# Designs tried in a protein design run: peptides against a protein of PDB entry 7Q4I. Part 233

Target 1, 281 residues: chain A of PDB entry 7Q4I
Amino acid sequence: HENSTIAERLYSEVRVLCWIMTNPSNHQKKARHVKRTWGKRCNKLIFMSSAKDDELDAVALPVGEGRNNLWGKTKEAYKYIYEHHINDADWFLKADDDTYTIVENMRYMLYPYSPETPVYFGCKFKPYVKQGYMSGGAGYVLSREAVRRFVVEALPNPKLCKSDNSGAEDVEIGKCLQNVNVLAGDSRDSNGRGRFFPFVPEHHLIPSHTDKKFWYWQYIFYKTDEGLDCCSDNAISFHYVSPNQMYVLDYLIYHLRPYGIINTPDALPNKLAVGELMPEI

## One batch from the design tools (peptide; made by RFdiffusion4, then SolubleMPNN)

Design b2_p30_1_s2 (from b2_p30_1, 16 letters changed)
Fold by OpenDDE base, seed 4:
Structure b2_p30_1_s2 (fold): chain B 281 residues (1-281), chain A 30 residues (1-30)
Amino acid sequence: as target 1 above (281 residues)
Amino acid sequence: EKKILEDLLEELKLMNAPQEILDYLQKQIE
């Protein structure tokens, strides 16, 4: 028997709306498995698509499909959220239909922050955007204020936010958010370990799994260690997680327990004032 | 060497690497 009291508290106090980037061809193949695994732990789960699916709770956004329209879909998704759901949550996570998220760990990271602070978190990349931007694949989470600024201040102004639907969605939203003074937060834990990962655990956990010339090492904003020191014990997300791997991860994280080992949660940090960030490590 | 680059390009495509990296590798293959 496990004690989930603190997780239940955080579920109530750190409300997360998760929107999943998907398309009609992936509703059954991928998105459904998100809904059946980690997506259940969101306070609200919405699938953003080009076609409605009542079984999935998918929304048909007025956008085309394809990689060249991902930015358009992201803009429309956040417009939809702002119009219909801005008060349904405190934080708004974008994830792909092959992203796996440990929502409790995300709530833990977000707990000290005010949702009225203009901030967003994810796997921070350094190119193109001065303050950095969050990798799209790892998923990124906006505060309520960040969503407001994005939709109300950035999107209507072509000088602040790209009106065309082309481009890398993560870079483009990063530019828009920077232009409205939404801060690119540091999602690393107190040991400087990352929490959002744009690849599967295996690619991060195994030392020298990737070539040193691998683009990822040039793109990461913060220095990271290899191997087991790569990742926080409170990691939040992984990308390129197959549907089957989602169920495996769910089992390993939430069900499988070594006998005699009891996890005691760390104490919650103090809440920050509006506009205040945790010290960078 | 070309085969190695082609294999790498394929892997990077699967890993959704930035287009600029893909373009760079493609140029090296040509």
Scores: peptide ipSAE 0.023, ipTM 0.511, DockQ to the pose 0.141
Fold by OpenDDE base, seed 1:
Structure b2_p30_1_s2 (fold): chain B 281 residues (1-281), chain A 30 residues (1-30)
Amino acid sequence: as target 1 above (281 residues)
Amino acid sequence: EKKILEDLLEELKLMNAPQEILDYLQKQIE
């Protein structure tokens, strides 16, 4: 039916391990729906929890539950990945159990980059961290080298990385990564449109849905528009997506087609050298 | 939507966001 040759190529060349932040109370309510939808398109999918679940493929991390422990869980998750899975993928995505991700679009964005480049991508916010940090809810993806630097160089040093488990996990990892010279990449497309979104599609796609005084407009690192111009045609993630909405999105993105309209993919860009980034837009 | 705003408020508190932002978001929840 569909010509998926390019998608299949990218699946093999741009290997992504997705780890999902969850808890035991959400294994059945939320996490299983990630596994049944977009999570199946990852090269490897792991659920990071406080309890093991063999049906879900959940790992029990040595951390407590609650929002005040999210930073602790993130540290332990990446330690676990580094110890057991660092060679299983090229890129390592953190997402929440209510994040929806179009993995093919993420592979397209990542294709030109070397996994040995110390870089990570997501929805970049400007406060607290000089180079910016990536929003936790939108999901963020680290290169293999970024994971190595985080776990081996940053985490063991309290001067580089917060030893306590409290605080905003996305800000804290952003500080740690900056301190080991992991670059906060630009995830925007060639038209300057964002790809990672910390809200549901409705909040981004509908013009004037949010007040311009809303904190988001003060936090976003790059200028963004509302409406259809808000988002890349190759958008990667949305947050606060309900289990039902995940199935709707899967249907709309992967099954629903307007008859007679054929989308032709853009040509792949040239690969970058190790340490090289795409030019700023 | 209210739940989303509540979750955001909690995250912003953990991030030590400016009080004016917290107050704004709190008003939107009420």
Scores: peptide ipSAE 0.019, ipTM 0.519, DockQ to the pose 0.859
Fold by OpenDDE base, seed 3:
Structure b2_p30_1_s2 (fold): chain B 281 residues (1-281), chain A 30 residues (1-30)
Amino acid sequence: as target 1 above (281 residues)
Amino acid sequence: EKKILEDLLEELKLMNAPQEILDYLQKQIE
C-alpha cells in the first residue's frame, strides 16, 4: 500500500554505512534495539564496541571503555571502516546507541552531494572549531572522501589530529577534519530548519528547561527560530532516545499513517559537482 | 505504556521535535 519507489532509489544511490558507538554493557540494553529499529534501514550497520558480539554484529575495537576513550574509539572505528568497508558505502554515519535516525531523510539531504566531496554533516556547533563541528550525540555523517582524509591524512599526523584518546570526541574529530579541509556542511533544509537534534542527557542535571535551551543556543552554529520553525519536516536524528522510545518512533514514522492522506514527495534536487556545496541560507 | 509515551512526549518537546511527531504521541496518550 505504501509507495516507496523514491526511497528505494535513494537506498541504492545514496548508500549509508551506519556505525553505532556502544560498549559491552549496552549490547543488550541499547544497541540491539537500534538494530531492531532504524539501524535496519542502513545499507550497512556495524556496532563498534570493545567486545565482539556475533548476534549484534559488534566489532571489538582495540580501545578501553569509558567516556575518556570515546575519541579513541572513534579513531579506531573509522580506521576499521576505511580498511574493511570504505567501498561498501558512499556515506558513513556515526551514531550513539541512544540515537534514533530517519535514514531516508538523511539520504534525501545527501543526495545532491558527491561522496568524493570532502564534507560531513550533523548538528553543527560553533565552539572550539573555526568552521564548526558536529555534535557527537546527534550523529554525524562523513562522505567517503572525508573518511579517507580523516584516516589517511589526519590520523597519522599528530599536528593535524590529536594522538591521545582524551578529549571531547566530536570536537576532536571536528578539529581533525578541519585540518584536512573537510568541510563542515550545512544540514539545514531549504527553510533553514535543523535536521540533527542533540538532547540533554538527564533532566536533573539542568535546573530548568530554560537552561537546557540556553546551552543549545550557545552552541548551535546556525541561528534557528524557536518553536515550530526550529525543526525540519525531514528531520534526521534525535539523541537520548531510550530503547522503548525507539520502537515508538519507529511505529509513528514508518507504520502510523493518516487514512486518506497521500503525500507526494518533493522532486530530487540536482546533483552537485565534486567539491560543490548547497548555497547557505 | 502510557507513562512511556508521556515521558517520550516530554523529551521530544525538549528536543524541539517536529510537531507532527508530538501530535501523534499526544493522540496516543489521549
Scores: peptide ipSAE 0.016, ipTM 0.414, DockQ to the pose 0.035; fails the geometry check
Fold by OpenDDE base, seed 5:
Structure b2_p30_1_s2 (fold): chain B 281 residues (1-281), chain A 30 residues (1-30)
Amino acid sequence: as target 1 above (281 residues)
Amino acid sequence: EKKILEDLLEELKLMNAPQEILDYLQKQIE
């Protein structure tokens, strides 16, 4: 019924490996539902855990669980990816087991970029890192070159990358990536609307949901609006999405259609040269 | 509703969220 020709093309040309941050207690509760929903639209899906689960395709990383080990898990995850899967994809998405991702929209955003460009995308925050860093909860995607630089150049050098496993994983990877000249890209659409969101849609779509003193407004790198103007029509990710909400989102996005309305996709932009970024908005 | 907030708080703690958000959410739970 649907014309998926462009989506199929992008699936082939913009290959995405998704790795999901999870733990053994969440394999059945959360991670399984990622696998059954948006995760199936990744070219490759891997769950990074502390225990192996063959049914889930979970990898046991040599790290403990808990908040103090997230950075360690991220480092080990990308080491694992680099060793085993660096050529299996062009782009490498980190997401949590309660992140929902519209992978097609991510491919659309990534299409013009070369995977050899040292760049990564997500919800950019401004603190701690000069160029900004990507919020961990919203998910962030590294180019193949970014992964290479992270694993090969940054991780082995304690001056470039924190050797300890403690700390905010998103901040720490942001520091490491900056230190190896991986660019923090702008993930906003042509209208200046965000695509990666560190909260559920409701929190972004409903005006005055949060106090203006809420930390988010101090952390966000780019100015954002509230309400329907908050979010791109081609939004990529949301965080704190329950397992049930994942199925609801899958239904709403991929199945529910208003009769008589045909969405025509925008034309694909021109591809950028290696090292070239889209113009800033 | 309270359980949802508690679950969110747990997730935010695991993510090393800023203390201010943890405090805010904790206040909402109380």
Scores: peptide ipSAE 0.023, ipTM 0.489, DockQ to the pose 0.310

Design b2_p30_1_s3 (from b2_p30_1, 15 letters changed)
Fold by OpenDDE base, seed 4:
Structure b2_p30_1_s3 (fold): chain B 281 residues (1-281), chain A 30 residues (1-30)
Amino acid sequence: as target 1 above (281 residues)
Amino acid sequence: MKKLLEDLLEELKLMNAPQEILDYIESLIK
């Protein structure tokens, strides 16, 4: 028997719309596995594609496919959300079709914040954008106000937001959001541990001096520890998660329990005023 | 290690990672 009372409360109070970046070739290969695993824990789940898929609940956005169109797809996705779903949630998560998200942990992080605060969270990178930007692969979550500012204030102005569909999607949205005073929040826990991860758990949890991580250390906005101390006990996301790994993670996180160990959730923090952020760690 | 880097490179390309990151990973594969 599991007590989910607090999780149920947060499900109601911290409503999350998850939109998944995908394409027609990945509907069956990747996206459907998101729908069958962590995506079912979103208050609303939408797959943003170039083709409609009624089984998946995929939306056909008026964009082409390919690397050079990811920014275009992101712009159209948020326009679609603003037009049809802005009141259906408080927070709006972008994730890839190979991102795994522990939605309950995201709700816990978001709980103190007002959705009317212009803020977004994710794995913060330092290059290109003064306040930083959130890594696209790790997923990033915008407040309702952030979405409004992005769509209504930033997108219509070529000086604030790139009109072309080319460029790094996460960098471009980061620039746009900064230009409309949407704050790049700190998603770290009270111990300074990260919650959004642009790689699989193994790449973060295993201390490795592998050259693979060299760029990551240059890009990461906040200093992070290696090994088991790299990651919050309330981690939110991982990237490059295969379809099979999604089911494994679902089992490990939501079903597998060590007998005799009962986790008691920490008390919820106080809610912040509109525009207020958590103190820096 | 090479295969792992190749897989990473492919994923980074799909996610429109910055060119400097792609170039770096490519340099490690060579």
Scores: peptide ipSAE 0.024, ipTM 0.554, DockQ to the pose 0.279; fails the geometry check
Fold by OpenDDE base, seed 2:
Structure b2_p30_1_s3 (fold): chain B 281 residues (1-281), chain A 30 residues (1-30)
Amino acid sequence: as target 1 above (281 residues)
Amino acid sequence: MKKLLEDLLEELKLMNAPQEILDYIESLIK
């Protein structure tokens, strides 16, 4: 028997709507496996596609398919959320259909923040956007106020937000959010370890897995270590997770236990006022 | 060489590489 009392409390107090970026060709191949694994731990789960799927709970957005339409899909997804679901959650996570998310760890990170604070979190990259932007693949989470500002203030203004559907979706939303004073938060834990990862755990955990000249090291906003010190014990997301790996991760994280080892959760931090961020690490 | 670059491009796309890198590789394939 596990004690999930704190997790249950956070499920109620830190409500998360997860929207999954997918396409009709991936409904059965990828998206359904998100629904059967980590997606079931969201307070609300919606699949954003170009075709409706009632079994998946997929929404048909008025966009085309392909990489050149990802920005368009993101804009329409958040418009849809704002119109239909803005009060159904406090936080709004974008993830891909090959992103794996430990939702409880995300709730833990978000707990001190007000959803009325204009902030968003993810794996922060430094290029193109002065305050940084969040990597699309790692997933990123907007506060309710951030969604409001994005949809109501940024999207209608071509000077603040790109009107066409082309461009890197994560960079473009990052520009839009900066232009309406939504803050790019620091998602690192108290030890300075990252929580959102744009790759699978193996690529982060294994020292010298990639050349130091690999683009990632030039893009990452915060300094990161290799090996076991790369990643928070309360990591939130990984990208490029295959459908089979999602089930493996679900087993390892939620079922497999080393007998005789009991993990005691840290105390929750104090709640922040509206507009306040955690101290810099 | 073209096939190698095409394979690299596909790998980089799967890795969500920056668009500038993708554009560079695409320019080499032309």
Scores: peptide ipSAE 0.028, ipTM 0.566, DockQ to the pose 0.142; fails the geometry check
Fold by OpenDDE base, seed 3:
Structure b2_p30_1_s3 (fold): chain B 281 residues (1-281), chain A 30 residues (1-30)
Amino acid sequence: as target 1 above (281 residues)
Amino acid sequence: MKKLLEDLLEELKLMNAPQEILDYIESLIK
């Protein structure tokens, strides 16, 4: 018998709406597998597409498909969320249809923060945006206040947000959020280990796959170690996860247990005041 | 490994990754 009491508490207190970036060609190939695995652990799960799919619960956004429309899709997705779902959750996660997320670990990270704090979290990158921006592939999570500021204050102002749908989606939202004083939070754990990862676990956990000259090391905002020390024990997300790998991860994380090893969860930290961030490590 | 990099490249293209990143991955495939 698993003791899920803390997880159940966090499910209720740290409500997460997950929206999945997808397209009609990936509804069956990728998105449905998100719905069947980690997506079921979100308080609300919405697939943002260009076509409606009632089986998937996909929303048809008024945008075209293609790599040049991802920024447009993100803008319309958050507009849709703000209009229909802003009170359905406290936190709003963007993920791709090949992102895997351990939602409980995300709730644990978010627990001390007020959803009224203008903050967002993810894998922070340093280029292009002064405070940094969150990598699109790793997924990023906005507070309710961050969504409000993005949709109400930033999007309507072409000086604050790019009106064109072109550009790197994650960079553009990062610029917009900075312009409305949404803080790029630190998602690292108390040991300084990352939680959001823009690659598969294998690429992060195995040092041999990461040349120090790899662009990733130049883009990451915080210094991180290689190998097993790269990643928090409470890691939140991985990217480029195939549908088959999603089921494997789901099994390994939620079903497979080493006999005789009982993990006691750490105590929840104190809640922060509105506008307060965790101290930098 | 080549196939994995090709798949990664396609995903990065879909994400509108910076051209420098795309070029880097392409260089690894060659």
Scores: peptide ipSAE 0.025, ipTM 0.533, DockQ to the pose 0.301
Fold by OpenDDE base, seed 1:
Structure b2_p30_1_s3 (fold): chain B 281 residues (1-281), chain A 30 residues (1-30)
Amino acid sequence: as target 1 above (281 residues)
Amino acid sequence: MKKLLEDLLEELKLMNAPQEILDYIESLIK
């Protein structure tokens, strides 16, 4: 009897559908590399585009391409997921075609939560939305109940959710989710370290943004440190990751091991009741 | 670093980030 690794257990118990924001011009340049690296560790992987691609498993959404259509694409993507895939997973991750995600670390974070809890996680920003919103580039993950509320309760009501397709995608979904009482969760680890990052690892790990005027420090919801203390040992995502960097990260995270060092996983936390959240740190 | 900032700028434009943020990133590239 092959002792199922804790990762295999979490793969079964914390089912994640990943949808990737892309466009036809990026199918071969970017999206394909997501599919060949971290995307293969999702329980289901779907690419949301304006054109169908059977090799990539890309869906043609009824939206135009361009900078002003990202919010429209997000609305249609979640409508599509709700209609076709709401029972295929417990959690629903949005990522960009240049986001890298360590899916096992996301499952670890999500494990205690019920998918029937109206909650979502990501890199929380404080402006524009009272409870905060999740940065679009870092990727954000909705519970099944959050998706239901978004699609069924928020989207049909122009008073709750913007009907136009213009605007900052992450801000607009954040407003809609708040209006239907979906909670903006705390994705930090037990040490208060962030897990979702809107930049590349180098940008977070190397102290380079010491200027307090840098917008990121004004936008981040929780206080963050620079250097190695910036990031959880169980970090989940990074943004602006090139296709080449995705393969490097896959090698470093999943293949490269220092000889004689064995990492013991932390014990899983207790499961929470429906509607219960972990205490904020 | 310059290339990273250029990529960041393009992504922020796609997300309709506030103009003040775009201006700041542009100032770092010049």
Scores: peptide ipSAE 0.026, ipTM 0.578, DockQ to the pose 0.426

Design b2_p30_1_s4 (from b2_p30_1, 15 letters changed)
Fold by OpenDDE base, seed 5:
Structure b2_p30_1_s4 (fold): chain B 281 residues (1-281), chain A 30 residues (1-30)
Amino acid sequence: as target 1 above (281 residues)
Amino acid sequence: DKKILEDLLEELKLMNAPQEILDYIEEEIK
């Protein structure tokens, strides 16, 4: 019933490997629901864990569990990807097992960029890293070149990348990526609306949901509005999405249609040269 | 709801959120 020609094209041209941060206790509780919902729209879906699960397609990384090991898990995940899957995709998304991603919207954002451009996208935060870093919870996507630089150039050098497994994984990868000249891209749409969100839609869509003193407003790299103007119509990700909410979102986004309203996609932008970014808004 | 807040707290810690926010969430969990 739907014209998915463009989406199919982008599926082929903008290949995305999604790796999901999870743990053995969440394989059944959370991760499997990612696999059953938005994860199926990735070109490749891998669950990064500490235990192997063939049913889930989970990989046992040589790291322990817990917050203090998330950075270690991220490093090992990208090492694994580089060793086994670097040519299986053009873009490499990190997400949590409670992140929901509209992969088609991500492909749309990524379409103009070369995967050979050292760039990554997500919800950009301003602290700790000069160019900013991408919030871990919202998910972030690296170009193939970014992954290469991260694994080959950054990780082996303790001066460029933290060797210990402790620390905030999103900050640490942000530091590493900056040190190898991977650019922190602007994921906002042409209207200046965000696409990656570190919270559920409700937290962004409801005006005055949080106090203006809320840390988020101090962390966000780009100014953003609340309410309906908070979010791109082509939003990519939300965080803290329960398993049940994932199915609801899948229904709302991919099945529920208002009768008589036909959405026509915008024309695809021109491709950028290697190293070229979209103009700043 | 409690579990959601616990997950939020964990994520906020990972994002190096200000201690004030962490304390607030912890209080809400109790």
Scores: peptide ipSAE 0.027, ipTM 0.568, DockQ to the pose 0.511
Fold by OpenDDE base, seed 4:
Structure b2_p30_1_s4 (fold): chain B 281 residues (1-281), chain A 30 residues (1-30)
Amino acid sequence: as target 1 above (281 residues)
Amino acid sequence: DKKILEDLLEELKLMNAPQEILDYIEEEIK
């Protein structure tokens, strides 16, 4: 009974390749559940691993496993995407195998932007990078031009991009992207509410759930409220989502409906010119 | 709450979170 015409249009016009950061030990435990839930709503879904898995559609990148190799994996993942898939999508999402993404909401956010604009979006953090960087766990999405600049301009230059595979991958890519003038976009909605979240919904939605001294409040680039006002009605991602919670979220978001309540989609904004960003709120 | 923090700590370690963040969470678990 639902009208998905707009969602279908955006699926066609705002093509998203999702690559999932995973490892062989998580193929069955976590990654498979991404594939069975939100990942199926990507235009293309690729699992980036150190081992091939034909059932999962996992790619074996030439990197080792472990937290100290995540940056290396990210570099190789985007190299792989650039070589094989740069024209298969307009936007390129990195997510973890415990990230949940409402892809339709991401398409809505991205709709006005040109994929030729050097921009990327996510949960913006303020430390280490002047313009900010996007939290790795919340997932971050690069425009096609951002991917091009990252792979072609940044990666080959050790002065622009760290050649070593060590370090926090989200910080390192943030540095690289800044160095090639890829803009750290504002992913907040028109009410100033965040869309990408580095934690589960519960941690954001429950007032005073976290200590005021919690690192998140020091890292977040934009001021945010607690409680129900923390999060956009068009939220895009949450992190630390268990496999079971992914199915619950899928049910709640896409199937469960209160009788008599019909969601009316907002009008699409005007498209921006190449290089133009939405005004920050 | 303790269990939630423990789970968070584990995930953050896997994701190469900054040590200062890990230290903070570890202190909150105590």
Scores: peptide ipSAE 0.038, ipTM 0.602, DockQ to the pose 0.288
Fold by OpenDDE base, seed 1:
Structure b2_p30_1_s4 (fold): chain B 281 residues (1-281), chain A 30 residues (1-30)
Amino acid sequence: as target 1 above (281 residues)
Amino acid sequence: DKKILEDLLEELKLMNAPQEILDYIEEEIK
């Protein structure tokens, strides 16, 4: 019998709305598998698309499809969330329809932070934005205050936020958030291990899987290790996860256990004041 | 994975990544 008491507490105290970026062609191919796996562990799950789907709970945003419209879709998604759902959660996660997320680990990371702190978390990259920006594929999570500042202060001002729909959505939101003093947080654990990953587990866990000349090593904001030391024991997300691999991960993470090994969770840290961040490691 | 690299290449193009990085990924896709 699994003791889920602390996970249930965090589910109530650290409310997460997950919005999934998808398109009509992926509703059945990808998005439904998110809904059937990790998405069911969000406090609220919304699929952002160009077409409505009542079975999926998809919203039709007033944007076109294609990679050149991803920034437009992100802006409209957060506008929709602010208008309809800003009080339904404390934290607001963007993920792709091929991102896998361990929501309990995200709640653990977010627990000490106030949702009124203007902060967001993800896999931090260093180029283009002075404080860094969060990789779009790994997923990124905004506090309620960050969403408010983004929608109310940044989006209406072309000097603070790009008005057209072109460009890399993760870079553009990163610029906008910096311009309204939303802080790019450090998502690493107490051992300095990353929690958000822009690739599949195999690409991070296998030593020397990629050449050191691979762009990723030039883009990461924080130094990271390879192999088993690459990733936190409380890792939050992986990207490019196929529908089949989502079910495999669900089984491995939530069902498969080595007999006789009991995992005792660490004590929760003290809560931070509004505007306070955890010290960088 | 070829598909992963293709997706990364497209993202980097949108980000205006340095040409040397784009060239590196293009070579890995071959």
Scores: peptide ipSAE 0.038, ipTM 0.618, DockQ to the pose 0.885
Fold by OpenDDE base, seed 2:
Structure b2_p30_1_s4 (fold): chain B 281 residues (1-281), chain A 30 residues (1-30)
Amino acid sequence: as target 1 above (281 residues)
Amino acid sequence: DKKILEDLLEELKLMNAPQEILDYIEEEIK
């Protein structure tokens, strides 16, 4: 027996459209497993590809394949969303076909924010963009207003947004969003622990003897602790999750229960006004 | 792990990451 009353409420009040970055070669290998696991918990799930797939609900974007076209895909994906789906959700998540997302935890983080606030969340990195940018692999979520500003104000202006399809997807969207005053939010929990992760849980939870020179520590915008304190109990996403690991995570998170332990959710915070952010921790 | 690092390397190259970072990842892949 489960009590999902709060989760059901948030499903209705914090509507999330998830779009998955994929390609035709990964439709069966990866993308379908997203659809069969965490993607089913999105209010709307769309796969953005270069080929249509009706079984997957994949959209064929007018872009080529390869990493050099990821920025092009992102631009076309959000254009497509704005044209066809801008009113279908309040928040718009980009994820890869090897990203795993706990959508309920994302709704919890987003609950106090207005979708009309120009803000986006993810794993914030500090280089290249003054306010920071969100790591592409960890997934990032834009408010409805952020999508509007990106598509309507940024994309049409080459001075604000790169017109070419080349470049690092996450850096380029970060630059564009900054240029139209979309705020890079703080996704950390009340204890200062991260929620979006650009790696698998094992890499974050296990203090690797990784040299303090590991690039991640230079890129991360907020200082993070190692070990069990690295990650929020309400973590949202992990990257480089294999199809098999998606099913494992689904089982561990949604089915496996330690007998006799009851988790009581924290009270929801007060809703913020339009343009208001949570205090930085 | 190797594939993850290769993907990361490609991403960092696109980001014009510092050569020091690229070298570090390349060493881990080899």
Scores: peptide ipSAE 0.027, ipTM 0.599, DockQ to the pose 0.877

